Peptides against a protein of PDB entry 3V4O. Designs and how they scored, part 229

Target 1, 234 residues: chain A of PDB entry 3V4O
Amino acid sequence: DQPLAKDKVALLIGNMNYREHPKLKAPLVDVYELTNLLRQLDFKVVSLLDLTEYEMRNAVDEFLLLLDKGVYGLLYYAGHGYENFGNSFMVPVDAPNPYRSENCLCVQNILKLMQEKETGLNVFLLDMCRKRNDYDDTIPILDALKVTANIVFGYATCQGAEAFEIQHSGLANGIFMKFLKDRLLEDKKITVLLDEVAEDMGKCHLTKGKQALEIRSSLSEKRALTDPIQGTEY

## One batch from the design tools (peptide; made by RFdiffusion4, then SolubleMPNN)

Design b2_p30_7_s3 (from b2_p30_7, 13 letters changed)
Fold by OpenDDE base, seed 4:
Structure b2_p30_7_s3 (fold): chain B 234 residues (1-234), chain A 30 residues (1-30)
Amino acid sequence: as target 1 above (234 residues)
Amino acid sequence: KEKEEKEKKEKKEEEEKKKKGLQSFSPELK
């Protein structure tokens, strides 16, 4: 009765040293902490920092090659981003100012490609701002998503809002990761886990009314990041 | 010169951070 993963693969991207945009600090620590946690969950993890558009696209392509039927795929992104018309765009470090959709990676396009792999679970953890980019008037025509009922989005912030970092001792953590890391190893349905993270974030006085976790999911099975890999005697 | 030196320093720091941040699959997770 326990759901099983054929394999578990994660791609973590942290962009901080932008060429034409403000530099960030949180992605460095956040990617590191998440890497360690996901490895404890038996994820195969590729963690990359400061990717150009070309490098990001290549990393996503390589990630997709590791996905197959029943594989759990997790994409984490920390960096600059925006959301137009419900589409999330991850901004490469070499993106121009202003950036447009053609310079960025659309998360929903990645999701479409993940669905084609017949994955067991698709998790997106997006630690980026979700404000509209007024310099991008393009309405991308995305392919229709399949009804796979295995999709979970964890947005660090609400639509139209910003995601923040907290600096302590010269290091910065994203607020999302600050709370996510405390619960990530729990054996709970991923949506339940994220809901608890949302409640924890909601207690943070620093970001009350400024940043709130948004969960968007279509998950018909009790899938957890702790689910064992098939054929492994764990 | 100062701008160029700053840009070189930032690029070097970026490359160092990128190298340190590159983590491949763990062998025990295969």
Scores: peptide ipSAE 0.043, ipTM 0.444, DockQ to the pose 0.033
Fold by OpenDDE base, seed 2:
Structure b2_p30_7_s3 (fold): chain B 234 residues (1-234), chain A 30 residues (1-30)
Amino acid sequence: as target 1 above (234 residues)
Amino acid sequence: KEKEEKEKKEKKEEEEKKKKGLQSFSPELK
């Protein structure tokens, strides 16, 4: 039986023009390309660039308001980030140097809130570094996550590793997005799709041994980004 | 001194990656 989504909602955040950190280039193009692809998949897409902490928190809050039982939620982030103790932190453009967890948005906290909405699918695509931030010794006390079996993480890189953009022809793309965009429209279980992206990325000679896609999932159903919205005829 | 040495090492590694056409999404922290 074909899984159905009640609705499909995506929040895309691309941070590049940091105040106290090196500027990036890829998030601009990557957010744009992903926006167009997700719209073809009938996602309601909110795409935002260069968000402050306040704006990011507001964007996440508004995103959560669009989530409900059976809704597919997708969060994409491209920008600076770090990972401490298995928690992923997205860095706002106004974050201080050094930044700490209180200056950043914890992805796992967002996941918790998404679980409370009883979503049909939670997809996180995190195009950021996963290095430890040695300036943040905060051990987050996270509440236990619910067992919802509808979670997929696509990390652009491995734990403790860096994510990169390619600078060849003036246009910079993130390495993750370069390969993701070619497969995103495929009617496949999201974890299978990401596995194929991982294999494609693995053929990239530039990042061999430096960046590799990591898939972390607890997905008990064959859910795809192509799944039709309930009440719509395709 | 250790912090400064770490920062110099990270900066050098980032510059080497840039020469290879790669830009890291990792900032230098102070």
Scores: peptide ipSAE 0.282, ipTM 0.721, DockQ to the pose 0.351
Fold by OpenDDE base, seed 1:
Structure b2_p30_7_s3 (fold): chain B 234 residues (1-234), chain A 30 residues (1-30)
Amino acid sequence: as target 1 above (234 residues)
Amino acid sequence: KEKEEKEKKEKKEEEEKKKKGLQSFSPELK
C-alpha cells in the first residue's frame, strides 16, 4: 500500500563564495527555499553553505550517520561542478583552479555509501554543471552499485551541458530550483514530480536549448517525498 | 595556445550568457 519512510533526512549544500572561481548567487536562496519546503515534508534537514573540501566531507559523513534501513536520503547540491565518465563531482569553495577529482566530492561514491545503509530512497538533486573537466583525467574506479531500485537523480541539466542561475531578478535563483520549488510539495511519485518540473523548465525561453532537466531513475516503487514517516500519526 | 583559446572562448560565452541574464555554474578553468 502506501510506502513508508523510516525517517527522512536531507543534506543541502550550497557553495557560492569560491576562492579561486567565480562567485555564485543562487545557492544561497535555493538552499534556503528548499530547506523550508523539505521541513514541511517532515525531513530532517541539514543545510550548509560555502563548504571547504574538509567540511563537505565531514558533512557527508554526518549525513550518512543519520541514514539507516528504510530511511529516505536526499542530497541537494548547488554550486560549481563537473561530470567525467558519468561521475558527478561537487566542487568545494577552497578547490584550486583548475580543480581535480581529488579536490572534489564524487556523488556516486556517496550513493554507494547510502546503499550500504540500506536506505529506502536515495534522491540526488544536483544543481551544477555537467561539463567535462579536461584538467582531470582521473578515471574513478568505482565499485559496482547494488541493484536497489530506489535511486533518483534530478540533474539540473543534461550531460555535457551547463546549469544556470537567473540574474534578472533581485533574488537570484537557479533555474532548476525556480521550477522545482513550485511542485516539490505535491504528493506524487518523485520521478513523476521531476518530470513535471522538466516540462515546466522546458517552457523557459531563457534556457531553451541550453539547459534541460535530466531524470535518471531506477525507482521501482511509487515513492514520494510526501511519504509519511513510519510510526507518525497522520 | 589551445588552452588560451579555450579560455577566451569560454570567457566570451560566459559574458554573452550574463548579457542574457544567465550565469553559468561553470567556472573558467586555468
Scores: peptide ipSAE 0.282, ipTM 0.724, DockQ to the pose 0.352
Fold by OpenDDE base, seed 5:
Structure b2_p30_7_s3 (fold): chain B 234 residues (1-234), chain A 30 residues (1-30)
Amino acid sequence: as target 1 above (234 residues)
Amino acid sequence: KEKEEKEKKEKKEEEEKKKKGLQSFSPELK
């Protein structure tokens, strides 16, 4: 039997107009394109750009309120970020320079809260760098994650590595979204889909040896973004 | 001195990335 979602909800955040950091371009286009794709997949999509710390926290809180048992939750982030000790930090546009964990949102904390909602699927698509922030020596004490076997991380890059956008004339995607968008509508297990995206991205001559998609999952069921919503005739 | 050298190195690396048509999602921190 095909897995069913109780509902499908996505929060997309694209931060590009940083106050104290270099501005980005890709998040604008990436959020827009991903929004359109996820809507075609019957996701309820909240898309936000250039969020302050306060606004990001509020957006996450509101997103969490939409999650419930069996709901598919997807969080996409494009912007500046870092990873310390296996924890991913999304950087708000008003973050100081240098920023620290106290100025940022920890993805793993969000995951913990999503697990408490007994979601059917938790997908994180993180289009950010994963380099260590040497200005942040804080060792986060995170609560142990539950064994829910419904978690998928798509990291735009490997641990300790950078994610990139293409700097050409006009608006262009980030490297990750460039390849993700071509496959996102495919009716495949999400980890299989991301694996194919990884292969496609691996052919990119610009980022070969610099950026590679990392998939981290504990998904024990064949769940796809195309899974129908329970009670819908679609 | 070490800070200045680090900043110079990071700037150079960023310039090299830009020459290749890439912009990193990792900012230089001070």
Scores: peptide ipSAE 0.281, ipTM 0.710, DockQ to the pose 0.355

Design b2_p30_7_s4 (from b2_p30_7, 15 letters changed)
Fold by OpenDDE base, seed 1:
Structure b2_p30_7_s4 (fold): chain B 234 residues (1-234), chain A 30 residues (1-30)
Amino acid sequence: as target 1 above (234 residues)
Amino acid sequence: KKKKEEEEKKKKEEEEIKKKGLQSYDPELK
């Protein structure tokens, strides 16, 4: 039987205009394009740009309120970030330089909260650097995650590596979104889809040795972003 | 033929990107 989603909800955050960090460009285009694609997939999409810490936390809270049993949840983030001890941190635009974990949003904490909602699928697409932040030596004590077998991480880059955007005077995608957008509408298991994106990215000579997609998944069912919403006829 | 055209398009795009370069999302922490 084809898996069904009770609903499909996505939160997209693109941070570009940082106060104390280099400004980015691609998140603008990436968020807009991804928004359009996810809406075609019948996601309820909330797209936000240039969020402060307070606004990001509020956005996540509101996102979580839309999640429930069997709901597909997708979180996309494009901006500055770091990874310490396996934990991913999204950096708000008002974060200080240097920033620490208390200034940022931990993705794994969000995942925990999503699991409490008994979601049908949890997808994280993180278009940010995964370099260690040496200014943050705090070891987060995270509660053990539940074994839900419905988690997919698409990291734009490998652990300890950087994510890139195309240098352009005009509008251009980040590297991750450049390849993701071409396949996102395909009716495939999300991990298979991301694997194909990884292959596409891997063929790009510009990113060889610089950026590679990492897929981390415990997804034990054939779940796709194209899965129909329960109660809807397609 | 279509596949070849798509590959050529991708190659051209890649070359264009190569010329423009890439910008890191590195926050350049101080």
Scores: peptide ipSAE 0.400, ipTM 0.790, DockQ to the pose 0.315
Fold by OpenDDE base, seed 2:
Structure b2_p30_7_s4 (fold): chain B 234 residues (1-234), chain A 30 residues (1-30)
Amino acid sequence: as target 1 above (234 residues)
Amino acid sequence: KKKKEEEEKKKKEEEEIKKKGLQSYDPELK
């Protein structure tokens, strides 16, 4: 009765060295650590840093080509971002200041494309701010999403809130990854796993009132990142 | 004992992080 994945594919993007925006540090470490963890979970992982708009779009396109019926797809993003009208936008390193939706990648559009691939699981881990971008007045016309009941969003922060990294002279994780990495290998339903991460983060006195994990899911099956790949004996 | 030690380690780590501060991912749009 254990769910099986046809394959497991992850795209990890960490944007740090922005041209027109403040530079970040944590995405480097976070992407690296998450890569190692997901590989232990038998994910095929593509990890990329400091992507331009063109490179990000290409990376997403290539990622989508690896998706098919029953495949687990995981998209992780760490960097600048915003959320307008429930739509999450990932900001490329070459984005102008201010940026608009046409300069960014909409996560919900990616989700739509993933749904077309008939994936077994769609996981989005978004380590970015979720503040509204007042410079973007575009109301996205969202195409109706299919009811696939295989979607999980892990937002590093609440709607309208900011995400943070630890201010350190050396290498340090972002707040989200600091807690996520400790539980990621657990054999639990992904929503349960993220809920535990949320509790761990909630116990941190540093982030109280500043950052909290939000989970949005439509997941009707007990899908876990530890689920075996079909045709493989573990 | 292990749980208490882990909690103390976590508290110390949190205190250290508190001293260092946090950097926002805010893009500081202009």
Scores: peptide ipSAE 0.401, ipTM 0.794, DockQ to the pose 0.323
Fold by OpenDDE base, seed 5:
Structure b2_p30_7_s4 (fold): chain B 234 residues (1-234), chain A 30 residues (1-30)
Amino acid sequence: as target 1 above (234 residues)
Amino acid sequence: KKKKEEEEKKKKEEEEIKKKGLQSYDPELK
C-alpha cells in the first residue's frame, strides 16, 4: 500500500542579510523556488527570510504546532551554520560574531520535538556550512532520539566542509538547490531522490572535491514527498 | 529538441559558473 501522509507541512528559512556576518544571495531564490516546488507537492509551506533568533524560534514553534501523528514535516534552511559534535546549528541574522550555540538553533533539538509529535516523516534539508565553530566549546547534551525510522537529512555538504552558492551578478541558486530542484518532483523514495541529486552534483566539475551532498537517514518505509495526503480525493 | 535545449542551457550555466566561481557560506568568524 502506498504510504499516506496525514498532512504535509514545510518550514523554509533563508537567512542572507546578516548583521555581523557575510551576506549571502542564494537563500532568497532557493527558498522561493523550493516553495513553489513543495506547493506543487501539496505541502503547506511557510517560507521566511532573514529571521532573528527570536523570529526563528517562533517560526519553529509554530511549525511544530502544525505537526501531528502521520504528518510529513520538512525543514529547509539556507544560511550560515556550523556543526559541532554532530549537531547542526542554524545561525540567525542577528547572531553576534562570533556566535555560540546559545545564539543559534540546534536542528537535532528540533528533530527531537518533531519525533514527539509522532510525525510520519521528518526531512531536513540543510544548506549551510558544516565546519566546526571553534568559538563554541559547548558540548551539547542532547536527549536520546527515539527510534522512529522516519528521518532523512540532506546535508548540502560533507561534515567539516563548506557549502557554496553560485557567484552571479544576478540571482542564482546555491549549489545544493541547483541540483535538488531538478529532481524534487520525482515520485521516488526521498533517500533515492537525494541520492540521485548527489550523483548530479558529483558530475559537476565545479563542485567535485569541493562540495558533496551527504544523506543521513533512518527510513524504514518507502516514503516520498509525492505521497498523497490521506482523505484527499485527487 | 527540448532536451537538447535544456542540455545547452545547463552547459552554458556551467560555463558561467566556471567563470564566476563559487561563494562560500563560511561565516568568517572573528
Scores: peptide ipSAE 0.394, ipTM 0.786, DockQ to the pose 0.322
Fold by OpenDDE base, seed 3:
Structure b2_p30_7_s4 (fold): chain B 234 residues (1-234), chain A 30 residues (1-30)
Amino acid sequence: as target 1 above (234 residues)
Amino acid sequence: KKKKEEEEKKKKEEEEIKKKGLQSYDPELK
């Protein structure tokens, strides 16, 4: 009755030290804390910081090699980004200013490739802005996605909005991770968990009206990050 | 005691946030 994962693999990317864009602070702490939490959940975690376009593409390729039928795949990204026509783009640290889709990694393309691996669960946690990039007029032609009913998007902010980090003298989280970390270990369906995180963000006087989590999912099974790995005893 | 310390830490954090504000991830494209 308990859903099982064949394996659980996560790729975490935090980009902070951009060459041509404002530097960020929170991705360092956010990636670190999320790494520790996901490892407690028995994820195989690859965590990388400040990736160039080439390095990001390689990291994604390596991540995809670890995916197979029934494997849980989680991609977390913290950094600069944008959203054009429903497509999310992660910005490498060596991206020019301005950048366009050719300089960035499209999340939906990664999802397409994950679907080809027949994964058990595809989770995207995107801690980036979702504002339109007016310097990119390209409309990507993406292949139609399969109906796999195993997709969860957690957007740190709503469509067309900005994501924020806490401006602190010390180590501080992004707004999304500030709330996510408190619930990530809970044994709940991933969409339910994220919904509770969204409520926490909405109740906080510091973030209410400033940043709101958006959940987009097609998940037909009660899949949780706490789901045990098949063949392992816990 | 731990709860009190956590609350105090949270209060200090909130005060600092009030002073400095939030930093946007906006890339500030040119």
Scores: peptide ipSAE 0.400, ipTM 0.791, DockQ to the pose 0.343

Design b2_p30_8_s1 (from b2_p30_8, 12 letters changed)
Fold by OpenDDE base, seed 2:
Structure b2_p30_8_s1 (fold): chain B 234 residues (1-234), chain A 30 residues (1-30)
Amino acid sequence: as target 1 above (234 residues)
Amino acid sequence: SLEERYEQLKKEVAANPVFSDKLQSFSPDL
């Protein structure tokens, strides 16, 4: 059976102009490109830049309200982040230096909330610097993802901001988006698509050993971003 | 409906001064 989406919704967040942390450039172009691609895939897209903690929490909460049974949701974040004890955190632009978990959004908490929505597909893409935060000793309790959650988690990692911005000249994309944009419109199972993106990144001499795409999935069905919306002709 | 909720979200984001400056419309349709 051809999988159908009840609807398609996306929230894209790009944080660049940090108050107390290094500024980034890639999120602007990457959010722009991804917005245009997702619209071609009939996603309803909200794109936000430079969100404070309060704004990020509100945006995510509102996005979660749009998720429902059979809905395809995509959440994309580009910006600073960290990982401690298996928990990943997205860093708002107003986060202090040093930041702590109470200043940031926990990815695993969001994933937990997503899995409760019985979506047709949830895609969470993170393009953020992944490092330990030595100033945060919080160990959140991690709940296992439900096998039926249909969640695909893509984590594009870099060893540092320099690796993240290595291909940035003018309006150049970040490395993850550079490879993602070439495949995103393909009619393939999303995990297959992301695996191919990961392979492309791994073959690139500029990113080999510097950036990688980690993919985690509970997706047991052949779901693609190209799947038609229920009640529409394609 | 989901459509109504999404349109409401867009309106709320656009209407909120804090969000409106940060809402990026990369298409004339938004």
Scores: peptide ipSAE 0.021, ipTM 0.573, DockQ to the pose 0.031; fails the geometry check
Fold by OpenDDE base, seed 4:
Structure b2_p30_8_s1 (fold): chain B 234 residues (1-234), chain A 30 residues (1-30)
Amino acid sequence: as target 1 above (234 residues)
Amino acid sequence: SLEERYEQLKKEVAANPVFSDKLQSFSPDL
């Protein structure tokens, strides 16, 4: 039987205009492209740019209110970030230099809250730097995650790598979005789809050795972003 | 309903000065 979503909700965050960190360019066009694609997949999409810590926390809180049992939740983030002790941190535009965990949003904490909503699918697409932050020695104490077998992470870079943006005179997609957008509408299990994106990135000489897609998943069901919403007839 | 919650969120985001300048105009739903 075809898996069904009770509903589909996505929060897209692109941070570019950092106050104390290098400005980025790709998040603007990447959020735009992904918004259009997810709408074609019948997602309810909230897209925000250049969020402060306060704004990001509020946006996540509001996003969580849209989640419920069987809902597909997708969080996309493009911006600065880091990974320490297996925890991924999204960096708000007003983060200090250096930033620390208390200045940032922990993705695993968001996942915990999503699990409490009994969602049908939790997808995280993180297009950010994932280098270790040597200025942050905080070890987050996280409660044990539930074994929900409905989690997918797509990291635009492997651990310890920097996100790569192509320098162009105009707006251009980041590397991850460049390849993701070509496949996102395909009716495939989300992990299979992302694996194919990873292969495409690996075949490109422009991205080789600069950026790779890392996939972490615990997904026992054949769930796709194309799965129909319950009660809707296609 | 989920739809009602989504519509409420759109209204809150649109009305909230914290998000009003951050909300992307390319979203027809917001």
Scores: peptide ipSAE 0.273, ipTM 0.818, DockQ to the pose 0.031
Fold by OpenDDE base, seed 5:
Structure b2_p30_8_s1 (fold): chain B 234 residues (1-234), chain A 30 residues (1-30)
Amino acid sequence: as target 1 above (234 residues)
Amino acid sequence: SLEERYEQLKKEVAANPVFSDKLQSFSPDL
């Protein structure tokens, strides 16, 4: 009765060297550490840094093509972002100032595409700002996620991630990764694991009231990142 | 088979010129 993944694939994106926006530092270390952890979990990991809009769209498209029935997928993004009316956007390094939705990747749109893949597990982790962009009036109408999508969405948000990196330049990791890395290898249901990470973040005096992890899931089954890959022929 | 298609797709992703200089050395799976 041990859940089995058909395969495990991860795409990690860290955007730091923005052309028209403040540069970040944490994504490099965070992507590096997460890569090493996911490899220990037998994930096939693609780690990319400083993606333009074109590159980022292609990376996500290729990742989506790797998702199939029973596959465990993990998408991680660290960089600038914004949220308008419940729609979250990842900002490529070549995004103009001000950026708009047409220059960015809509998270909810990607989630919509993920739900069509019948994955065994799909984890989407965002480590980005959740500020409103007053220069974008786009309100995408998106369908609700399917109940059977097996998607776990984690959104680590802070008020002014830019300000946080500046203030805490002595921290090697971003706050989210600092707590995530301590638990990621645990053999637990992924939603339980992330909930514990959220609790750890909430207990820390440095992060309390400044950064939180929002978790949304449609996962009705017990699935863990530690679940083994099956050797079944297809 | 599904497996064959998946392995081929992995190769295509690894060979995709879009990733070129953006692929990190600590990501050996491509």
Scores: peptide ipSAE 0.096, ipTM 0.690, DockQ to the pose 0.027
Fold by OpenDDE base, seed 3:
Structure b2_p30_8_s1 (fold): chain B 234 residues (1-234), chain A 30 residues (1-30)
Amino acid sequence: as target 1 above (234 residues)
Amino acid sequence: SLEERYEQLKKEVAANPVFSDKLQSFSPDL
């Protein structure tokens, strides 16, 4: 039987104009392109740029309220980030230098909240650095994600700024989005789709050894972003 | 419903001048 989504919602965040950190360029174009693609997939999309800590927290909270049983959710973030002790943090544009966990959004905390929503599918895509923050010694202790949670976590990682952004025809694009956009509309299980994106990235001379896509999922069902929405309103 | 919540979120975001300007770049009809 064709799997059905109760509804489809997406929150896209692109942080570029940091106050105390290097400015980025790719998130603008990446968020724009992803917005257009997700709309073609019948997602209800909210796209936001250059969010402060307060704004990011509110946006994520509101997004979580949209998630419910059978809903397909997609959260995308492009910007600065860091990883300490297996915990990933998204950096708001108003984060101090150095930034600390208290100034940032913990990805694992968000994932924990997502799993409680019993979504049909929940995709979290991160396009940010995984460098260690030597100025933050916080070690969050979080429970493991539920095996039954239909969560797919994609982490596009770069070891350097050159791997995050590529210049093409005068435009700066994220490498992850460059490959993702070519496959996103395919009617495939989302984990298969992302694996193919990862393979494409690995074959490209521009990304080889610099950019990688890590995928973690507990998705046991065949779910695709192309799955139709149920005719009944939620 | 999810639709109602989404529409409410859109209104709240649109009410914020910073968000409103940002949303217009992606959805001029909002």
Scores: peptide ipSAE 0.026, ipTM 0.590, DockQ to the pose 0.032

